# Designs tried in a protein design run: peptides against a protein of PDB entry 6DSZ. Part 337

Target 1, 361 residues: chain A of PDB entry 6DSZ
Amino acid sequence: NYVVTAQKPTAVNGCVTGHFTSAEDLNLLIAKNTRLEIYVVTAEGLRPVKEVGMYGKIAVMELFRPKGESKDLLFILTAKYNACILEYKQSGESIDIITRAHGNVQDRIGRPSETGIIGIIDPECRMIGLRLYDGLFKVIPLDRDNKELKAFNIRLEELHVIDVKFLYGCQAPTICFVYQDPQGRHVKTYEVSLREKEFNKGPWKQENVEAEASMVIAVPEPFGGAIIIGQESITYHNGDKYLAIAPPIIKQSTIVCHNRVDPNGSRYLLGDMEGRLFMLLLEKEEQMDGTVTLKDLRVELLGETSIAECLTYLDNGVVFVGSRLGDSQLVKLNVDSNEQGSYVVAMETFTNLGPIVDMCV

## One batch from the design tools (peptide; made by RFdiffusion4, then SolubleMPNN)

Design b2_p29_4_s2 (from b2_p29_4, 10 letters changed)
Fold by OpenDDE base, seed 5:
Structure b2_p29_4_s2 (fold): chain B 361 residues (1-361), chain A 29 residues (1-29)
Amino acid sequence: as target 1 above (361 residues)
Amino acid sequence: SEAVKKALAELEEEQKDSTRFQKLLEKAA
């Protein structure tokens, strides 16, 4: 019996950072098809802690911290619509990944969205939102006592949602989304009523955004609102303030991923289809009343990396570049550019052996 | 650009007391 050691997946489909193993540990979690890899960030680099096999391809992976939890929990949704909430538990040398809650969120009727599965978590941990099917927004209420993930659908009038996020600083859970209709692409907001299981009118909308607007970034307080990333433009809106930039450098290749560097949302990393790494800067203006408003947006080229499927800022200027098409990397952001004007230096490379052909036996 | 240098310098200063990656960075330098 030749035990064909099934080659482990090496292509990265997603990555997140947070405090999953403890309140103090900084973790990197990497999704590679059906595998979840958990690392601790140490002085020596990434230390592997655990690898977990999932019952399906990971489609969504998000960390969140419910009120009164000391560390983050992990939400996973698979491509087969199996949802779970995972907790890390260590007891001496024994490491367990505990399923706090699970459920299947598949609908019997619905058109799977062309832009794939989107999963988002309300910053106040009131709910999980899922865009799985056209014209539906699925809500999973977050309840501590519920081991079974229950979901309900709210109908969306907007059939072609491109991207969606929960906004910060909202009294009720509020989504912001880019959608397409026959007139173009638009941004809209909705409040989500858990009680009535319906959408209420959100705080703002922006009609006729850029035709290729593809990503929504929810901006934390004090700025609030959202950033909309297009092919040619980057826009900000929070209901009171609108700002748009069209830096020529982003026209060369489509931005495909982003990651927030700062808790306050003053800096972001952007990756494009050519492996260029950018920093998006939110310039603040302090008003006489002590309020902070967005003054300007800037985009600056940092350097080149592997083509990112996902990016996550870790610490000390170190960024994980998760790549599906190339080798994943740990890169360092340097204050001073090299002779080529790059602020990026590769520190570690993780070989991508390409797609594992799952020979279904 | 000056804006990037400033942003990266601010980030370095904010995280100067973090030991994460410290030994790895020392080897790459």
Scores: peptide ipSAE 0.640, ipTM 0.956, DockQ to the pose 0.886
Fold by OpenDDE base, seed 2:
Structure b2_p29_4_s2 (fold): chain B 361 residues (1-361), chain A 29 residues (1-29)
Amino acid sequence: as target 1 above (361 residues)
Amino acid sequence: SEAVKKALAELEEEQKDSTRFQKLLEKAA
């Protein structure tokens, strides 16, 4: 009787940081297929707190803080369209993950999108948005008293959404998305009416963006707007300001993930398919009226890491590099480059044993 | 570049009072 000790999954599918265990704790949450690992960031490093088995592969994992919550809640969507909102509770040594709400958001009709599941949360926690199927945008209204996650669909005229985010600083929940049509790729915005269950015209659009535009980053205030990342270019748009850069260095490999470093959205980490780590810098210009506008965008190479599936800036220049293809890493960003010109030093490495082949014996 | 050094230096200064990873960083130095 070979007790095949079921090896725990080691490949990282997603990571997020926030205040999940308490208001004061900085957490790193790591999705490894069906497992959620919860860490607390301490002076000594990452302290494991809890591991949670999920009933399916984690497809979306987002922290959010509804108005009047003391700490973040966790939204999870599985690949089987099971949605839940989780809360961390600790009483002495007893740690419980409480399901605040749950639901299945699968539709009977719809073509699953080829680019996979996208889940986003409105920065003001008014709703969750889901792109699950072509030509549909699913909305889950966020209500404190709702133990059952109810969703509705809004028809999206744009059938081929590449990426979508909620914008910051919008009176109504507003999405910004990259889509493809026969004429190329474009950026569009829609306001989401919860009351009417429809889209209204958004504040801006940009037709004919780069053909390989693949990611949307919602930029917080004071800048607002969005960054659009392509193969050759990075663009910013907020309705009033447009700026584009085409740094040759990003053409070498496709950017596949991003993470915001600062609450104000001045710095971002970018990871490419070769494991190069970049910093995207938003240079501010203060106007005479006290308004802050975007002056310039810069991309700078920091160094090399494992190929990131996800990136999470933690604190003190420490970044978690979640890798599906290689070892995950805890890396330090240094002010001074090493002899090779790298600003990145690996501090810890988490061995990836590869895909768990469920050998059904 | 000077830009990345400046950005990293600003980030370090902004987080100077944070004790997160402090002991780990001291061991790696």
Scores: peptide ipSAE 0.640, ipTM 0.956, DockQ to the pose 0.880
Fold by OpenDDE base, seed 4:
Formats: structure tokens, C-alpha cells, sequence
Structure b2_p29_4_s2 (fold): chain B 361 residues (1-361), chain A 29 residues (1-29)
């Protein structure tokens, strides 16, 4: 019996950065199918700290910091609907990944959504939201002492949700989502009532957005609101202000991932299906009353990388490009372009051996 | 573009005191 030691998965299907190991450490967490890799960002580069086997393919991986936690916690949802909240704990040389809470969030009835599993966390850590099935939004209330992740469903009238995020700066947890109906694609917001377990009308909506609107980016304060990314356009809306750009360069390939560079949401990285890396710039205008408003949106080409499944800005202009189809990379953003006009230089490349096809023989 | 250069220069200035990747970047320079 040749125990074919299954090669470790190398294709990246998710990545996040935050302060998971400590309040001071900057971590990169990489999801590779059932594997979670934890790195610390050091002066020398990425230092591997721990590899964790998960009980299923990682479908959602998000860092969040509840009130009164000194470091980030990790929410994971598997493709088999096993949810957990993980904490990193080190005691001397002993490293433990502690399960703070767990649960299975599978429904007995529901059509799995064609756009896959979406998991989002309220910026104020009041709840986790899950779009698992068409016409349902699952809510996991976040309670510090709850070891069992209990969830409830709220019915969505909008059956075909494309993407959803929690907004920032909302008194109540508020989702913003792109959905499709027979009339096209639209953006809508809902407030989520934990008490009543229902949706209330959100602060704004935008009907008839671009037909290929595919991603929602929640923008932090002071701007607030959301960015909607399409095939041809990028739009911003916060209820009071609307801006749209249609840079010709984004028409060449579909934007498939994004990552926020700044805590204030002034800069984002965008990756497309051709491996082009862009920066989305939010230009601020300071009003006489001290309010900050969005003046303009700009998209600028940085260069080319491996086709990103996920992007994360780390520090000092270093970006991790997580790739499913190609090699993952650490790249440096340079202030000055090279002779080819690229601001991107590959620093490290991580070989992707391709998908482990479980050949059921 | 000038906008990219400005944005990247601002980012570099904001992070000038960070030691993360410093040695790696020094080797690549």
C-alpha cells in the first residue's frame, strides 16, 4: 500500500492579514484548500509560525477584533458549513490554535448559491453574515462568552445576490449587496435587526447598476459607503454622494479581487483575470466643517503579477499575491516605474503545483 | 502616472519607520 503522501496543497484560495499571533505582530494567513498557513511579517520577510489542518476546504477566512480583545480572532467557514472562531495562543515555545467557538451552519433546505459561499463580519463585531443559500441571509450573533455559534436566517427577497458586505459607521449592522433580477443588477442596503431577526430598510439603494457589477467594497470612515466594481465601471455611493468612473483599462479584463491598503480606505489594490494589478485611489476633499468627502476615484495600473485569487497589502509596499492558477508572489510596489512602466517587482515566488484533483478511483 | 507615484510616495512616507521587510528590501536594492 503506497501511502501516497498527499502533496500539500499549493493553490491559494484565500488570504488575510492582521494581528493574529499578537497585538504587535503583523500576520499573513493563507488558505490552501484544507490548510491554513500562518506567517509573521518580519524584517527578513515571511516567517512561518504554524500550519493548521482544517476539517474541510476553507471557504471563508476573516480576521476580526471584538471589543476588549487584544488581538484579532479568526473566523473560518468550511465548504461543509463548519464554522469556527480561532484564537492564537502562545505559551513559551508551545503554540496552540484555540477554538473559541464552533458550529455547523448548514441548512436542511436551501439552494446553494451559484456564486458560492460569502462570509462577512460587521466592522463593529456585532455579527457574522453568511450568504450560503439563495433567498437567505444567515446571521451569527457575536457573543464573547458563546462557545456555540448559533445562527438564524433572515429571508432575502433578492434571490440572486452577487456580493455582500457590511458597511462601516452604521448605528445598526448594515449590509450592502449587489443582486440580480430580471430587470438587471442593483445595489441595496438593509439594516440587520438582531432583536427582531429581520431586515429593516437600509440608508440607500441604487437600481440599475452596471450589468456586470460583481463586487462590493465597504469603505471605512470617514468616507463610508461602498464601492461597486463592474466590468466597465467603478462606482461609489454612501447615500449622499455618488461617483462613477469608467476607465477603459478595466474593460480589458474582469477585476476579480481587491484589498484595502489603508485603514481609512483611501487606497485599494485590484487584481484582474489577466494578472494586472491596479491601485484604486479615493481622493479626499476636506470641507470647511472638517468633514471629509470623496472628491474623485482613480484607477491606475501598477503592473502585472500572477493571476490573483486574493490580494493583501502587508507593509512597506509589499503585497502578497495569492494565486490559485499560478504561482503566489510577494511583490514590491516601487515609487518609480521600471523601464516598462511597471511599479511592481516580484520579490519571492511560491510554486503552485496545481490543484490536487481527488481522483476518486 | 503622477497619481500613482504620489500615492506610492505617500505610502512609503507613512511606513518609513516600519522595520517589516526592511532587510529583505535592502537585499533587493
Amino acid sequence: as target 1 above (361 residues)
Amino acid sequence: SEAVKKALAELEEEQKDSTRFQKLLEKAA
Scores: peptide ipSAE 0.643, ipTM 0.956, DockQ to the pose 0.867
Fold by OpenDDE base, seed 3:
Structure b2_p29_4_s2 (fold): chain B 361 residues (1-361), chain A 29 residues (1-29)
Amino acid sequence: as target 1 above (361 residues)
Amino acid sequence: SEAVKKALAELEEEQKDSTRFQKLLEKAA
């Protein structure tokens, strides 16, 4: 009887950083297929706290903090459309992950989108948005007392959404998305009415963006708006300000992931398909009235890492590089470049043994 | 570039009082 010790999955398919275990703890949460790993960032490095098995492959993993919560809650959506909101509870040495709410958000009718599942949370925690099917935007209202995640669909005229985010600083929940039509790729915004269960006209649109525009980054206040990342260009728009850059260095490989470094959205990390790590810089200009506007965008090469599926800035210049194709890494960003001109040094490497098919034997 | 050095220096200064990874960084140095 060969006891095949089922190897744990090592390929990372998502990561998020926040304050899940407490208000003070900085956590790294890593999704590895059906497994959620929870770490605390310490002086010694990543300390494992708990592993959680999920009822399916994790497709969405997002931290959010509703008004009046002391710490972040975790939204998870599985590839089988099981949604849950999780809370970390500790009582002495006893650690529990509590399901605050759950639901299945699968539709009986719909074409699953080719670009996969997208899940987003309104920065003001009014709703969760899901792009699961072409031509549909699913909304889960966030209510504190509701243990059952109820959802409704709003029809999208735009059938081929590439990426979508909620914008910051909007009176009503507002989505910004890249979509494709026969004329090319475009950016549009919609306000989401919970009451009427419909879209209202958003504050702005940008027609005819770059043909390979693939990602939307919602930018916090004071800048607001969104960054659109393409193959050749990076653009910013907030309704009033438009700015585009086309740094030659990004043409060499497709940017595939991003992470915000600063709460104010002044710095981002970008990862490409070659494992290059970039910093995107938002240069501010302070106006005479005290308003802050975007002056310029800059992209700077930091160095090389494993090919990132996800990136998260932790603290003290340490970045977690979650890799699906290669080894995941903790890397240090250094002020001074090494002899090769790299600002990146690998601190720890987490061996990826490849896709372990969970053969439930 | 000067821009990346500045951005990284600003980030280091902003987080200088954080003890996160401090011992790990000391071992890697």
Scores: peptide ipSAE 0.644, ipTM 0.957, DockQ to the pose 0.905

Design b2_p29_4_s3 (from b2_p29_4, 9 letters changed)
Fold by OpenDDE base, seed 3:
Structure b2_p29_4_s3 (fold): chain B 361 residues (1-361), chain A 29 residues (1-29)
Amino acid sequence: as target 1 above (361 residues)
Amino acid sequence: MEAVKKALAELEEEQKDSTRFSKLLEKVE
């Protein structure tokens, strides 16, 4: 009986950064199939703190900070629809990951969406939204005293949701989503009523966006609104302002992931299917009344990395490139380009050994 | 080219007091 020690998964399928271990610590959390790896960002680099086995493949991993929490909590949803909210607790040398709440959010009836599981959290931590099945939006109200994650469904008229996010700065929780119908792809918003368990009309919509519009980025205040990323175009809309760019460079390969660099949403990282890393820039204009509006959008090529499944800006120009297909990397963004015109330098590489083939010998 | 350099320079200036990765960066230079 050769116990082939099943090699730990190395392919990254998700990453997030925040303050999970403490209010002061910057953490990198990496999802590798059923494993969650927790790191602290230090002067020396990534320090491993804890590894956690999950009861299923991690499908959603999001940090959020409810009002009155000193540090971030972690929401996880597995591919088997097990949801949990996790807290990091350290007592001396003892490190525990505490489950604050859990639940199974699987429906008995529903067609699993072809684009997979989407999980989003309201920026004001009022609810979690889940797109699990076509024509349904699942809502998990966030209540501090509830150890059991209870969910309800709201029917979506839009059957083919491509991506969805909660918007910032909304009185009521408001989703923005790209959907496809026979006429093409469109962007729509809905307010989510917890009380009535229904959608109300959102603040804006944009019909007939680019045919390959695939991602929604919710933009924080002061800009607000959303960025819609397509194959050929990047658009911004906040209900009052619309901007579109079509930089030729993004046509060469599909953008597949994004990450916000700064809290105000002025800079984003974009990764494409060729491993190119871009910076998306939101140029601000300050009005005479002190309001900040979006003046322009720009996309700039930074360089090349491993093909990112996920990106997260850490600090000091360091980016984690989580890769499923290749090696994950820590890369440095430099102000000056190298001889090849790249602003990206690889600092560390994490070998991806590929899928664990459970060879039952 | 100027826009990216400006954005990266602004980012560096905003985070100049951060010690995160400081020792790691010294090894790559």
Scores: peptide ipSAE 0.656, ipTM 0.953, DockQ to the pose 0.881
Fold by OpenDDE base, seed 4:
Structure b2_p29_4_s3 (fold): chain B 361 residues (1-361), chain A 29 residues (1-29)
Amino acid sequence: as target 1 above (361 residues)
Amino acid sequence: MEAVKKALAELEEEQKDSTRFSKLLEKVE
């Protein structure tokens, strides 16, 4: 009996940061196929707290804090469409990951989207949105008392959604998405009515965006709106203001991931397919009425890392670079560049032994 | 000052009281 001790997966396919273990603890959560790793950020670095085996490959992993929760909850969706909401509980030395709610969100009818599973959470924690199938947007209402995750579908006229996010600062849950039709790629918004289980017209749209527009970043207040990342351009739109930049440096390689550095959405990290790390800067302009508007967008090269599948800013200029193709890293952002002009220094490297190819035997 | 340096300096100032990674950073410096 060769107990093939299945090597634990090392390739990172997702990471999130938040306050999962407590209100005060900063956590890094890492998805490695079916494995969830939970770390606490300490003065000494990342301290492992718990590892959790999931019943399936983690496809979506998002932290959220419903009103009246002291700490974040974790939403997970697997590639087999098993959804759960997890809570961390500690009593002395006993650590439990509690399933607050669960459900299967698979549809019997539908074409799985070629761009894979997208899962998003409304910033006000009213719902979870899922793009699983072409022409459908699945909604999971968030209710504290419901242990069973119930979902319903809303039909999307736009069959080929590239990316979707919930916007911030909206009275009703509002999605912003990039979609493709025969005329090109476009951005559209919809309000989601939980009551009527339908889409209403959103606050804005932008037709004929860049042909390779691939990512939506929802920008928190005070700016609001969204950033659209393309191959050649980065654009901002909030319904009132439009701004576009086309920095030549981003044409060299496709941006594949992003992470917000600060709560106000003034700074983002961007990673490309060559392992270049950028900072996207939103410059504010304060109006006489005290409103804050976007003045400018800037992209600055920070340095090079492993090719990021996911990025998360932690604290004190420390960034976790989750890599699927290479070694994951803990890197430091320095105020002063080195002799090569890099603002990035690798502090720790986590060896990637490669994807566990599930050899279907 | 380059926009990136300004942004990083502001970030450092905002987080100066955080002890997260403090000991790790002391080893790298």
Scores: peptide ipSAE 0.653, ipTM 0.953, DockQ to the pose 0.796
Fold by OpenDDE base, seed 2:
Structure b2_p29_4_s3 (fold): chain B 361 residues (1-361), chain A 29 residues (1-29)
Amino acid sequence: as target 1 above (361 residues)
Amino acid sequence: MEAVKKALAELEEEQKDSTRFSKLLEKVE
């Protein structure tokens, strides 16, 4: 009886940061296939708090804080379309992960999208949006009293959505998405009506963006709007302001992940397929009326890391680099570059042993 | 280069009172 100690998965497929264990604790949550790891950020580093087995591969993992909650809740969607909302509860030394709500959001009819599962949460916690199938946008209304997650579909005229986010600062939940049609890639916005279960015209659109536009970043207030990341360009649009940059350095490798550094959305981390880490900077301009507008965008190379599947800025210049292909890392961003011109120093490395091949012996 | 240094310096100043990773950072310095 060879007890093959099932080696724990080490490849990271998602990470998020927030206040899941308490209002005061900063957490790092790491998805490793079917396993959720919960860490607390301490003076000593990452302290493991709990590991949770999920009934399927984690496809979406997002923290959100409904009005009147003291700490964040966790939304998880599995690759098998099982959705849940989880709460961390500690009673003395006993730690429980409570399922507040659950449901299966699989449709019997639909073509699974080639770009995979996208899950997004409205910044005001009115709904969860899911792009699971081509030509459909699934909505899960967020209601505190519902233990069963119920969803409905809204038809999208745009069959090939590349990425989608909820925008900030919108009276109604508003999505911004990149889509592809025979004419190229475009950006569009829709308001989502929960009452009518339909899309209304959004505040803006941008036709004929870069052909390889692949990511949408929703920008918080005061800027608002969205950043669109392509292979050759990064663009900003908020309905009133448009700005585009084409830094040559991003052409060398595809940007594959991003993370917001600060609440105001002035700084972002970007990771590419070569393990290069960039900072995207939003330069502000203060208008005479006290409004803040975007003056410029800048992209700067910080250094090299493992190839990031996900990035999470934590605190004190420390970044978690979640890697699927290589070792995950805790890295420090330094104000001064080293002799090689890098602002990045690896502090900790988490060995990735690769895919567990279930050798059926 | 100057823009990065400025952004990182601003970030450091904004977070100077946070003790998160403080002991870990002392070991790396």
Scores: peptide ipSAE 0.651, ipTM 0.953, DockQ to the pose 0.861
Fold by OpenDDE base, seed 5:
Structure b2_p29_4_s3 (fold): chain B 361 residues (1-361), chain A 29 residues (1-29)
Amino acid sequence: as target 1 above (361 residues)
Amino acid sequence: MEAVKKALAELEEEQKDSTRFSKLLEKVE
């Protein structure tokens, strides 16, 4: 009986930060193939709390807090289209991960999108949106009493969606997405009607964005709107204001991940394919009427890390760099640069032993 | 350079009361 002790996966394919274990605890959740690792951020560093095995590779992992919940819930979608909403429950020393809701969201008809699975949650927790198949947007209404995740599809006229997010501060759930057509890449918005199960015209669109526009970042209030990341440019649009920058430093390597540093969306981390870590800064202008508008965008090089698959700002200038190709890291952002001009110092390194080739024998 | 330093300094000030990573950071300083 060769107990092949299946080596635990070490390559990180996703990470999220929030308050999953309690309202007060700051958690780091790490997806490693079929495994979810849950950590609590402490004075001493990351403390492991629980490891959860999933029935499939984690494709989407998002924290969200429905109205009236004291802590975040976790949405997971697997590569096999198994969806679940998980809750952390502790009773004394007993730790349970409870499945509040589950469902399979696979369609019998549809072409799986070449750009993979996208899962997003409305900031007001009205719905989950899924781009699984070309020309379809799947909606999972969020209802507290429903243990079964029921979904419906809305047809998208735009067949080649690159990235999609829900916008903040919208009366109705509103998506913003980059799509490609024969004329190039464009940004469009749609309102999602749960009642009518259809798209309504969104507040704005931007035609003919950069050809390599690849990511949408939804910006919280007070700015609102979205940031579009390309190969050569970073653009902001909120319906009223447009701003574009083309910092030469980002042309060297493709930005592949991002993370918001603060709740107001004034600072973001960006990671590229060379392991460079950037800060994107949103400079505010306060108007006489108290309105806050975006004055400028800046991108600054912080330093170099492992090639990030995902980034998450934790606290006290500490960032988790989740890497698939290299070692994951905890890094510190310092106010003062070192002799090399880097603001980044590695604090901890988590060895990546490479992909577990599941040799199906 | 100045913009980054300012942003990082503001972030440090905003989080000065947080004890998260405090002991770990003491080892790196």
Scores: peptide ipSAE 0.653, ipTM 0.953, DockQ to the pose 0.861

